# Peptides against a protein of PDB entry 5ONS: the designs that were tried, part 25

Target 1, 181 residues: chain A of PDB entry 5ONS
Amino acid sequence: MFKKFDEKENVSNCIQLKTSVIKGIKNQLIEQFPGIEPWLNQIMPKKDPVKIVRCHEHIEILTVNGELLFFRQREGPFYPTLRLLHKYPFILPHQQVDKGAIKFVLSGANIMCPGLTSPGAKLYPAAVDTIVAIMAEGKQHALCVGVMKMSAEDIEKVNKGIGIENIHYLNDGLWHMKTYK

## One batch from the design tools (peptide; aimed at target 1 Q42 P89)

Design b2_p18_1_s4 (made by RFdiffusion4, then SolubleMPNN; from b2_p18_1, 10 letters changed)
Fold by OpenDDE base, seed 2:
Structure b2_p18_1_s4 (fold): chain B 181 residues (1-181), chain A 18 residues (1-18)
Amino acid sequence: as target 1 above (181 residues)
Amino acid sequence: MEEEKKHKEEIEKYYKSL
């Protein structure tokens, strides 16, 4: 989503949201990520304005106090930014790739099944279309946010093709994006 | 903001060292 993203060329505008819209978004976030509910007042304090950075390709980035929190495309599901996920790693279920897969993930490549079934990888139960945090062998912080294109069961069984779609990764355009306060 | 900048740099450095 952000492989060729440059904020100078791809950001359209930034809009402060009305209270009613914020409430709707918070409800959507809780629905998508039930575990976030106890933390949502800390992540999005009621006293702080919530903004949407609107980008090309129908990308919207939710921000509070300049921090980039969540993003979506075409009003689809919300994804946490890696920055938020590093603070709250439990927001998403995890999958772990082996060391050899790291360079490919960081180039924006989708994650192939062998990178999830090899020694050093860890594959946890997850259904198709689940948004997941991609961890790397021996690393504490997620390097990617992805979407399961196969179930964990099918990844192990078939063990070929795209297991997880790469949505957001370290050093992509979103990662390098400035804060919007 | 300074903490976020530091975190960004540390993470980038760590993954470059692989």
Scores: peptide ipSAE 0.300, ipTM 0.846, DockQ to the pose 0.057
OpenDDE base, seeds 1, 3, 4, 5: peptide ipSAE 0.199, 0.190, 0.169, 0.175; ipTM 0.797, 0.780, 0.746, 0.758

Design b2_p18_2_s1 (made by RFdiffusion4, then SolubleMPNN; its pose is not in this set)
Fold by OpenDDE base, seed 1:
Structure b2_p18_2_s1 (fold): chain B 181 residues (1-181), chain A 18 residues (1-18)
Amino acid sequence: as target 1 above (181 residues)
Amino acid sequence: MEKEHQEAIEAYKKKLAE
């Protein structure tokens, strides 16, 4: 989603959200990520304005005090930014790829099934379309936010093709954006 | 709050290491 993304070229505008809209978004976030509820007031303090940075390709980034928190495309589900996920790693279920897959993930490639079933990988139960944090063997922080294209069960059984779609990864355009005020 | 946050992080790390 952000492989060719550049803040200077791909940001269209920024809008400040009304209180009612913020309330709706918070409810959506809790629905998507139940584990975030106790932390939501810390992540999005009531006193701080919430903004949406509108980008090309129908991408929207939710921000508070310039911090990039979540993003979505075409009004689909919200994804946490890697920066937020690093602070709150428990808001997504995890999957772990082997060492060999790291370089491909960091190039924006989708995660192939063998990279999730091989020694060094850890595959946890997850349904198709689940948003997941992609961890890596020997790494502390998530390398990528992805979406299960197959269930964990099917990944193990089929063990061929794209298991997880790469949505946002370290050193992509969103990562380099850092802040937006 | 910060203490609880760190505890949650550590708890999750432990879970993944099992």
Scores: peptide ipSAE 0.274, ipTM 0.844, DockQ to the pose 0.891
OpenDDE base, seeds 2, 3, 4, 5: peptide ipSAE 0.074, 0.155, 0.068, 0.214; ipTM 0.688, 0.764, 0.679, 0.809; seed 5 fails the geometry check

Design b2_p18_2_s2 (made by RFdiffusion4, then SolubleMPNN; its pose is not in this set)
Fold by OpenDDE base, seed 5:
Structure b2_p18_2_s2 (fold): chain B 181 residues (1-181), chain A 18 residues (1-18)
Amino acid sequence: as target 1 above (181 residues)
Amino acid sequence: MEEEHEKAIKEYEEELAK
């Protein structure tokens, strides 16, 4: 999603959200990420305005105090930014790729099944379309936010093709968009 | 205190340099 993204070329505008809209978004976030509820007032304090950065390709980025928190495309599900995920690693269920897959993930490549089934990888139960944090062998922080394109069961069984779609990865265009005020 | 995002970049520094 952000492989060729840059702030100067791909951001259209920024709007400040009304209170009612913010409440709706918070409810959506709790629905998507139930574990975030106790932390949401910390992540999105009531006293702080919430903004949406509108980007090309129907991408929207939710920001508070300039921090990029979540993003979505075409009114689809919200994804946490890696920067937020690093602060709150429990927001997403995890999958772990082997060390050999790291360089490919960091180039924006989708995650192939063998990188999730090989020694060093850890594959946890997850349904298709589940948004997941991609961890790596020997590393403590997520390097990617992805979407399961196959169930964990099918990844193990078929073990061919794209297991997880790479949505946002460390050092991509969104990552380099550190803040937006 | 070091930010978590800084820790992440440090963890993957060698990989990012490739």
Scores: peptide ipSAE 0.670, ipTM 0.930, DockQ to the pose 0.058
OpenDDE base, seeds 1, 2, 3, 4: peptide ipSAE 0.667, 0.654, 0.661, 0.662; ipTM 0.929, 0.927, 0.928, 0.928

Design b2_p18_2_s3 (made by RFdiffusion4, then SolubleMPNN; its pose is not in this set)
Fold by OpenDDE base, seed 3:
Structure b2_p18_2_s3 (fold): chain B 181 residues (1-181), chain A 18 residues (1-18)
Amino acid sequence: as target 1 above (181 residues)
Amino acid sequence: MEKEHQEAIAAYYEELSK
């Protein structure tokens, strides 16, 4: 989603949200990520304005005090940014790729099934379309946010093709944006 | 965590990918 993303070229405008809209978004976030509820007031304090950065290709980025928290495309589900996920790693279920897959993930490549079934990888139960944090063998911090294109069961059974779609990865265009005020 | 820590994470992964 952000492989060719540049803040100067791809950001259209920034809108400060009304309180009613913020309430709706918070409810949606709790629905998508139930574990975030106790932390949401810390992530999005009531005293702080919430903004949406509107980008090309129908991408929207939710921000508070310049911090990039969540993003979505075409009014679809919200994804946490890696910057937020590093602070709250429990927001998403995890999948782990082997060491050899790291360089490909960081080039924006989708995660192929063998990278999730090989020694060093760890595949946890997950349904298709689940948003997941991609972890790497022996590493503490997520390197990618992805979407299951196959169930974990099917990945193990078929073991070929795209297992997880790469949505956001370290050092992509969104990561380099850092902040937006 | 601070921004400096996050940038260190990214830099470390960047080195591993080369």
Scores: peptide ipSAE 0.408, ipTM 0.896, DockQ to the pose 0.056
OpenDDE base, seeds 1, 2, 4, 5: peptide ipSAE 0.303, 0.259, 0.398, 0.318; ipTM 0.852, 0.837, 0.894, 0.861

Design b2_p18_2_s4 (made by RFdiffusion4, then SolubleMPNN; its pose is not in this set)
Fold by OpenDDE base, seed 2:
Structure b2_p18_2_s4 (fold): chain B 181 residues (1-181), chain A 18 residues (1-18)
Amino acid sequence: as target 1 above (181 residues)
Amino acid sequence: MEEEHEQAIKKYFEELSK
């Protein structure tokens, strides 16, 4: 989603959200990520304005005090930014790729099944369409946010093709934004 | 704190890129 993304060229505008809209978004976030509920007031304090940074290709980034929290495309599901995920690693279920897959993930490539079934990988139960944090073998920080294109069960069974779609990865265009005020 | 994290992740990325 952000492989060729550049803040200077791909951001269209920024709008401040009304209270009612913020409430709706918070409810959506809790529905998607139930574990975030106790932390949501910390992440999005009521006293702080919530903004949407509108980008090309129907990408929207949810921000509070310049911090990039979540993003979505075409009003689809929200994804946490890696920066938020690093603060709250439990927001997403994890999948671990082997060492060999790392360089491809960091180039924006989708994650193939063998990179999730090899000895260095760890595949946890997850349904198709689940948003997941991609972890590297032996590392504690997520390097990618992805979407399961196959269930974990099918990944193990079929073990070929795209297992996880790469949505946002470390050092992509979104990562380089860092903040937006 | 955020700067420390930024530096840590920078090092992490460099490590991952090896």
Scores: peptide ipSAE 0.508, ipTM 0.906, DockQ to the pose 0.061
OpenDDE base, seeds 1, 3, 4, 5: peptide ipSAE 0.488, 0.209, 0.342, 0.498; ipTM 0.902, 0.800, 0.865, 0.904

Design b2_p18_3 (made by RFdiffusion4)
Pose (drawn by RFdiffusion4):
Structure b2_p18_3 (pose): chain A 181 residues (1-181), chain P 18 residues (1-18)
Amino acid sequence: as target 1 above (181 residues)
Amino acid sequence: SLEEILEEEEEEVKEKLE
């Protein structure tokens, strides 16, 4: 989603949200990520203004104190930014690719099933369309936010094709936009 | 298990913030 994204060519503007809208977004975040509920007062303090950074192709980025928290396209599901995920790794279920796939996902490639079924990889049960944190064999921190395109059981069996769609990865355009200011 | 890993990560984040 952000492979060729930068602030100049992709950010149209930034709107500050009213209280009515903030509550609605928080509710959606709760529905989508149940375990995030106890942490929202910390992530989105009552005191701080909440802004949506509007981007081309109907991408929205939710910001608080200039920190990028979540993003979505159209009115689709919210995804945590990798920076927010690094602060709260438990927000998403995990999938671990083998170390050989690291170079490909850091270049924006989708995750193929061999990257999840090979030694060094760890594949956990997940239904299709689940938003997952991609972990790497031998790495402590997540490197990609993905969406299951095939269920985990299908990935084990079919073992060919895109297993996980690469949505956001370390040092993509979104990662380079450290803060909005 | 994945559930256990997520619970441990949550506790670590909670202790660090305290």

Design b2_p18_3_s1 (made by RFdiffusion4, then SolubleMPNN; from b2_p18_3, 6 letters changed)
Fold by OpenDDE base, seed 1:
Order: sequence, then C-alpha cells, then structure tokens
Structure b2_p18_3_s1 (fold): chain B 181 residues (1-181), chain A 18 residues (1-18)
Amino acid sequence: as target 1 above (181 residues)
Amino acid sequence: SQEEELAELEKEVQEKLE
C-alpha cells in the first residue's frame, strides 16, 4: 500500500474530525481490536483533536497530535501503523516468518507460504482476511502489517503461493512519514 | 529495551538499503 508512497506527493489534505465522528471511529476500532479498549483513552485522549490525513488512492490516516495511529483504504478496515503497533504489540495477532523471508518482507513483497511453514517460522491459527502483525525469527518488533490471504490451516496444507499480503512494512512510505501535524 | 530493539531493526533496514 505504501511501497511508492511519499507524503509530499501523495497527501491531499488533512481534516479535523468532529466529536461524533471520533466516537464512531473509536467504536469501530474497539470492534476490530477488542484488546485496545482499555488503552484507547491514552492512545486517543479525549482532550486531543483527531485528524484524518487524506491521501491518494483513497488512503486515510488517523492521527492524534501528529502521531500516525491507524490507516485504511477505500473505507475498509483500519490497520494500525507499525509505530503504534510497536507500542501496543497486542493489538494484532502475530505470525512469524523465518529469517530468509525478512529481506523480502522489507522490500514490500507478499509473504509466501514456505516462509510461514519453514523452521524458524511460527504460524498461528488465523482465518483468511485477518489483519496480522508479521514478526520475524530473532526479532522482537513487527516488521510488517499484513492480511491473511489464506487461513493458517490452508497455508500449512497447500504451502504454496501467497499466504499473507504485505500491507505496511518497516521503512515503507508510511514509516518514513513519522509524524504529520 | 524496546527502544534499542527498534533502533536495531532500523539499522538493519538501513544496511539493507545501502
């Protein structure tokens, strides 16, 4: 999603959200990520304005005090940014790729099944379309936010093709934004 | 620490790009 993304070229505008809209978004976030509810007040303090950075390709980034928190495309599900995920790693279920897959993930490549079934990888139960944090063998912080394109069960059975779609990865265009005020 | 780990990840990424 952000392989060719640059904030100077791909950001269209930024809008401050009304209280009612913020409340709705918070409810959506809790629905998607139930474990975030106790933390939502510190992630999105009531006293702080919430903004949406509108980008090309129908990408929207939710921000508070310039911090990039979540993003979505075409009004689809919200994804946490890697920066937020690093602070709250429990927001997403995890999958772990082997060492060999790291370089490909960091190039924006989708994650192939063998990288999830090989020694060094850890594949946890997850349904198709589940948003997941991609961990790596020997690393503690997520390298990527992805979406299961196959269930964990099918990844193990088929063990061929794209298992997880790479949505947002370390050092992509979104990562380089850092903040937006 | 968490901060140190992140710094290492960023370093590794940078080395890959160089």
Scores: peptide ipSAE 0.254, ipTM 0.806, DockQ to the pose 0.038
OpenDDE base, seeds 2, 3, 4, 5: peptide ipSAE 0.050, 0.038, 0.037, 0.039; ipTM 0.679, 0.650, 0.662, 0.670

Design b2_p18_3_s2 (made by RFdiffusion4, then SolubleMPNN; from b2_p18_3, 8 letters changed)
Fold by OpenDDE base, seed 1:
Structure b2_p18_3_s2 (fold): chain B 181 residues (1-181), chain A 18 residues (1-18)
Amino acid sequence: as target 1 above (181 residues)
Amino acid sequence: SQEEELKKLEEEVRLKEE
């Protein structure tokens, strides 16, 4: 999603959200990520304005005090930014790729099934379309936010093709954006 | 620490891109 993303070239505008819209978004976030509820007031304090950075390709980034928190495309589900995920790693269920897959993930490549089933990888139960944090063997911080294109069960059984779609990865255009005020 | 690990990860990415 952000392989060729550049803040200067791909951001269209930024709008401050109304209270009612913010409430709706918070409810959606809790629905998507139930474990975030106790932390949401810390992540999005009521006293702080919430903004949406509108980007090309129908991408929207939710920000508070310039911090990039979540993003979505075409009003689909929200994804946490890696920066937020690093602070709250429990927001997403995890999958772990082996060491050999790291360089490919960090190039924006989708995660192939063998990278999730090989020694050093850890595959946890997850349904198709689940948004997941991609961890790596020997690393503490998530490398990528992805979407299961196959269920964990099918990844193990078939063990061929794209297991997880790479949505947002470390050092991509969104990562380099850092803040937006 | 988490901060140190993150820095190492970022450095690894940078070096691979160069």
Scores: peptide ipSAE 0.070, ipTM 0.694, DockQ to the pose 0.037
OpenDDE base, seeds 2, 3, 4, 5: peptide ipSAE 0.038, 0.033, 0.059, 0.042; ipTM 0.648, 0.618, 0.684, 0.669

Design b2_p18_3_s3 (made by RFdiffusion4, then SolubleMPNN; from b2_p18_3, 6 letters changed)
Fold by OpenDDE base, seed 3:
Structure b2_p18_3_s3 (fold): chain B 181 residues (1-181), chain A 18 residues (1-18)
Amino acid sequence: as target 1 above (181 residues)
Amino acid sequence: SQEEELKKLEEEVKEKLK
């Protein structure tokens, strides 16, 4: 989603949201990520304005105090940014790729099944379309936010093709954006 | 701190991309 993203070329505008819209978004976030509810007041304090940065290709980034928190495309599900996920690693279920897959993930490539079933990888139960944090062997912080294209069960059985779609990865255009006020 | 660790990680990944 952000492989060729550049803040100077791909950001259209920024708008401040009304209270009613913020309430709706918070409810949606709790529905998508039930574990976030106790932390939502810390992540999105009531006293702080919430803004949306509108980008090309129907991408929207939710921000508070210049911090990039969540993003979505075409009014689909919200994804946490890697920067937020590093602060709150429990927001998403985890999957771990082997050491050899790291280079490909950091190039924006989708994650193939062998990278999730090989020694050094750890595959946890997850259904198709689940948004997941991609960990890597020997790394402390998530390297990628992805979407399961196959269930964990099918990844183990088939062990061929795209297991997880790469949505947002370390050092992509969104990562380099850092903040927006 | 976490910020310092992330900075190091960012620098590390930049070097690997060269």
Scores: peptide ipSAE 0.119, ipTM 0.736, DockQ to the pose 0.035
OpenDDE base, seeds 1, 2, 4, 5: peptide ipSAE 0.149, 0.159, 0.135, 0.175; ipTM 0.756, 0.763, 0.747, 0.769; seeds 1, 2, 4, 5 fail the geometry check

Design b2_p18_3_s4 (made by RFdiffusion4, then SolubleMPNN; from b2_p18_3, 9 letters changed)
Fold by OpenDDE base, seed 3:
Structure b2_p18_3_s4 (fold): chain B 181 residues (1-181), chain A 18 residues (1-18)
Amino acid sequence: as target 1 above (181 residues)
Amino acid sequence: SQEEELEKLKAEVEKKLA
């Protein structure tokens, strides 16, 4: 989603949200990520304005105090940014790729099934379309946010093709934005 | 600050992963 993304070229505008819209978004975030509920007032304090950075290709980035928190495309599900995920790693279920897959993930490539079933990988139960944090063998911080294209069960059984779609990865255009006010 | 420390840590992790 952000492989060729640049802030100066791909950001259109920024809007401040009304209180009622913020409430709706918070409810949606709790529905998508139930574990975030106790932390949501810390992540999005009631006293702080919530803004949406509108980008090309129908991408929207949710921000508070300049911090990039969540993003979505075409009014689909929200994804946490890697920066938020590093602060709250429990927001998403995890999957771990082997060492050999790291270079490819960091180039924006989708995660193939063998990279999730090899000895250095760890595959946890997850349904198709689940948003997941991609961890790497020997590393402690998520390097990618992805979407399951197959269930964990099918990845193990078929072990061929794209297991997880790469949505947002370390050093992509979203990562390099850092802040936006 | 705590936020500055976190950003510095993220930058270090970024270099190690890339």
Scores: peptide ipSAE 0.194, ipTM 0.815, DockQ to the pose 0.040
OpenDDE base, seeds 1, 2, 4, 5: peptide ipSAE 0.107, 0.212, 0.079, 0.035; ipTM 0.755, 0.765, 0.701, 0.596; seed 2 fails the geometry check

Design b2_p18_4 (made by RFdiffusion4)
Pose (drawn by RFdiffusion4):
Structure b2_p18_4 (pose): chain A 181 residues (1-181), chain P 18 residues (1-18)
Amino acid sequence: as target 1 above (181 residues)
Amino acid sequence: SLEEEIEEALKERLEEQE
């Protein structure tokens, strides 16, 4: 989603949200990520203004104190930014690719099933369309936010094709936009 | 501490996933 993204060519503007809208978004975040509820007062303090950074192709980025928290396209599901995920790794279920796939996902490639079924990889049960944190064998921190395109069971069996769609990866355009200011 | 709470929440979530 952000492979060729930068602030100059992709950010149209930034709107500050009203209280009515903030509550609605928080509710959607709760529905989508149940375990995030106890942490929202910390992530989105009552005191701080909440802004949406509007981007080309109907991408929205939710910001608080200039920190990028979540993003979505159209009115689709929210995804945590990798920076928010690094602070709260438990927000998403995990999938671990083998170390050989690291170079490909950092270049924006989708995750193929061999990257999840090979030794050094760990594949956990997940239904299709689940938003997952991609972990790397031998790495402590997540490197990609993905969406299951095949269920985990299908990935073990079919073992060919895109297993996980690469949505946001370390040092993509979104990662380079450290803050909005 | 906040860091301990985050580590506990991660551990519990990983256990549920397994």

Design b2_p18_4_s1 (made by RFdiffusion4, then SolubleMPNN; from b2_p18_4, 6 letters changed)
Fold by OpenDDE base, seed 2:
Structure b2_p18_4_s1 (fold): chain B 181 residues (1-181), chain A 18 residues (1-18)
Amino acid sequence: as target 1 above (181 residues)
Amino acid sequence: SLEEEIEKALAEAEKAQE
């Protein structure tokens, strides 16, 4: 989603959200990520305005005090930014790729099934379309936010093709955006 | 190099976690 993203070229505008809209978004976030509920007041304090940065390709980034928290495309589900996920790693269920897959993940490549079934990888139960944090053997921080294109069960059985779609990865355009005020 | 970029990104992540 952000492989060729640049703040200077791909950001259109920024809007401040009304209270009612913020409440709706918070409820949606809790629905998508139940574990975030106790932390939501810390992540999105009531006293701070919430903004949406509108980008090309129908991408919207939810921000508070310039921090990029979540993003979505075409009003689909929200994804946490890696910067937020690093602070709150429990927001997403995890999958782990082997060492050999790291460089490909960080190049924006989709994650192939063998990278999730090989020694050093860890594949946890997850349904298709689940948003997941991609961890790596020997690394502490999530490398990528992805979406299961196959269930964990099918990844193990078929072990061929794209297992997880790479949505947002370290060092992509969103990562380099850092803040927006 | 790609490896250097990876390590830089990881280092930045470590710094930003706090």
Scores: peptide ipSAE 0.198, ipTM 0.779, DockQ to the pose 0.035
OpenDDE base, seeds 1, 3, 4, 5: peptide ipSAE 0.115, 0.091, 0.099, 0.130; ipTM 0.719, 0.720, 0.727, 0.740

Design b2_p18_4_s2 (made by RFdiffusion4, then SolubleMPNN; from b2_p18_4 with E12K R13A E16A)
Fold by OpenDDE base, seed 5:
Structure b2_p18_4_s2 (fold): chain B 181 residues (1-181), chain A 18 residues (1-18)
Amino acid sequence: as target 1 above (181 residues)
Amino acid sequence: SLEEEIEEALKKALEAQE
């Protein structure tokens, strides 16, 4: 999603949200990520304005105090940014790729099944379309936010093709955006 | 090595975030 993303080229505008809209978004975030509820007031303090950075290709980035928290495309589900995920690793269920897959993930490549079933990888139960944090063998911090294209069960059984779609990865355009005020 | 490079990148990335 952000492989060719550049803040100067791909950001259209920034809108400050009304209280009612913020409330709706918070509820949606809790629905998507139930574990975030106790932390939401910390992540999105009531006193702080919430903004949406509108980007090309119908991408929207939710920001608070300049911090990029979540993003979505075409009003689909929200994804946490890696920067937020690094602070709150529990927001997403995890999958771990093997060492060999790391470089490809960091290039924006989708995660192939063998990278999730091989030694060094850890595959946890997850349904199709689940947004997941892609962890790496021997690494503490998530490298990527992805979406399960196959269930964990099918990844193990089929072990062929794209297991997880790479949505946002370390050092992509969104990562380099860092902040937006 | 690639491992070292990734670790450094990750470390720097996190530090820059903080």
Scores: peptide ipSAE 0.274, ipTM 0.817, DockQ to the pose 0.034
OpenDDE base, seeds 1, 2, 3, 4: peptide ipSAE 0.237, 0.225, 0.042, 0.211; ipTM 0.794, 0.788, 0.663, 0.785

Design b2_p18_4_s3 (made by RFdiffusion4, then SolubleMPNN; from b2_p18_4, 9 letters changed)
Fold by OpenDDE base, seed 4:
Structure b2_p18_4_s3 (fold): chain B 181 residues (1-181), chain A 18 residues (1-18)
Amino acid sequence: as target 1 above (181 residues)
Amino acid sequence: SLEEEIAAAEAAARAAQE
């Protein structure tokens, strides 16, 4: 989603959200990420305005005090940014790729099934379309936010093709955006 | 290197958690 993303070229505008819209978004976030509920007031304090940065390709980034928190495309599900995920690693269920897959993930490549089933990888139960944090063997912090293109069960059975779609990864355009006020 | 970039990102993330 952000492989060729550049803040200067791909941001269209920024709008401040009204209270009713913010409440709706918070409810959506709790529905998507139940574990976030106790932390949501810390992540999105009531006293602070919430903004949407509108980008090309129908991408929207949710921000508070300049921090990039969540993003979505075409009004689909919200994804946490890696910067938020690093602070709150429990927001997403995890999958772990082996060490050999790291360089491919960081190039923006989708995660292939063997990288999730090989020694050094850890594959946890997850349904298709689940948004997941991609961890890596020997690394503490998530490398990528992805979407299961196959269930964990099918990844183990088929063990070829795209297991997880790479949505947002370390050092991509969104990562380098850092803040936006 | 990619490993150095990851390490730098992780260090920054740890600092942000503190």
Scores: peptide ipSAE 0.092, ipTM 0.718, DockQ to the pose 0.041
OpenDDE base, seeds 1, 2, 3, 5: peptide ipSAE 0.041, 0.045, 0.038, 0.085; ipTM 0.637, 0.683, 0.558, 0.715

Design b2_p18_4_s4 (made by RFdiffusion4, then SolubleMPNN; from b2_p18_4, 6 letters changed)
Fold by OpenDDE base, seed 1:
Order: structure tokens, then sequence, then C-alpha cells
Structure b2_p18_4_s4 (fold): chain B 181 residues (1-181), chain A 18 residues (1-18)
């Protein structure tokens, strides 16, 4: 999603959200990520305005005090930014790729099934379309936010093709934004 | 901060994979 993304070229505008809209978004976030509920007031304090950075390709980034928190495309599901996920690593279920897959993940490549089934990888139960944090063998922090394109069961069974779509990864265009005020 | 910007974006994506 952000492989060719550049803040100067791809950001259109930024709007401040109304209170009612913010409440709706918070409820949606809790539905998507139940574990975030106790932390949501810390992540999005009531006293702080919430903004949407509108980007090309129908991408929207939710921000508070310049911090990039979540993003979505075409009014689809919200994804946490890696920067938020690093602070709250529990808000997504995890999948772990082997050492050999790391360089490909960091190039923006989709995660192939063998990288999730080989020694050093850890594949956890997850349904198709589940948003997941991509961990890596020997690394502490998530390298990527992805979406299951196959169920964990099918990844293990078929073990061929794209298992997880790479949505947001370290050093991509969104990562380089860092903040937006 | 945050483990040196996550190990400098993991050596800036492994030295831009050059």
Amino acid sequence: as target 1 above (181 residues)
Amino acid sequence: SMEEEIEAALAKALAEQE
C-alpha cells in the first residue's frame, strides 16, 4: 500500500474530525481490535483532536497530536501503523516468518507460504482476511502489518503461493512520514 | 528511541537491499 508512497506527493489534505465521528471510529476500532479497549483513552485522549490525513488512492490516516495511529483504504478496515503497533504489540495477532523471509518482507513483498511453514517460522491460527502483525525469527518488533490471504490451515496444507499480503512494512512510505501535524 | 528507530529501520531495510 505504501511502497511508492511519498508524503509530499500523495497527501491531499488533513481534516479534524467531529466528536460524533470520533466516537464512531473508536467503536469500530474496539470491534476490530478488542484488546485495544482498555488502552484507547490513552491512545486517543478525549482532550486531543483527532485528524484524518487524506491521501491518494483513497488512503486515510488517523492521527492524534501528529502521531500516525491507524490507516485504511477505500473505507475498509483500519490497520494500525507499525509505530503504534510497536507500542501496543498485542493489538494484532502475530505470525512469524523465518530469517530468510525478512529481506523480502522489508522490500514490500508478500509473504509466501514456505516462509511461514519452514523452521524458524511460527504459524498461528488465523482466518482469511485477518489483519496480522508479521514478526520475524530473532526480532523483537513487528516488521510488517499484513492480511491473511489464506487461512493458517490452508497455508500449512497447500504451502504454496501468497499466504499473507504485505500492507505496511518498515521503511516504507508510511514509516517515513513519522509524524503529521 | 523505540530501539533506535527499530534498529534504524533494520539497517534501513538491510541497506536498501543493495
Scores: peptide ipSAE 0.453, ipTM 0.888, DockQ to the pose 0.037
OpenDDE base, seeds 2, 3, 4, 5: peptide ipSAE 0.302, 0.291, 0.432, 0.324; ipTM 0.825, 0.817, 0.881, 0.840; seeds 3, 5 fail the geometry check

Design b2_p18_5 (made by RFdiffusion4)
Pose (drawn by RFdiffusion4):
Structure b2_p18_5 (pose): chain A 181 residues (1-181), chain P 18 residues (1-18)
Amino acid sequence: as target 1 above (181 residues)
Amino acid sequence: MEELLEELEEEVREEQEE
């Protein structure tokens, strides 16, 4: 989603949200990520203004104190930014690719099933369309936010094709936009 | 996976209490 994204060519503007809208978004975040509920007062303090950074192709980025928290396209599901995920790694279920796939996902490639079924990889049960944190064999921190395109069981069996769609990865355009200011 | 996520949540809580 952000492979060729930068602030100049992709950010149209930034709107500050009213209280009515903030509550609605928080509710959606709760529905989508149940375990995030106890942490929202910390991630989105009552005191701080909440802004949406509007981007080309109907991408929205939710910001608080200039920190990028979540993003979505159209009115689709919210995804945590990798920076928020690094602070709260439990927000998403995990999938671990083998170390050989790291170089490909850092270049924006989708995750193929061999990257999840090979030694050094760990594949956990997941239904299709689940938003997952991509972990790397031998790495402590997540490097990609993905969406299951095949269920985990299908990935083990079919073992060919895109297993996980690469949505956001370390040092993509979104990662380079450290803050909005 | 549930156990792993609970563990990570507790770690984040302990670090923030420090």

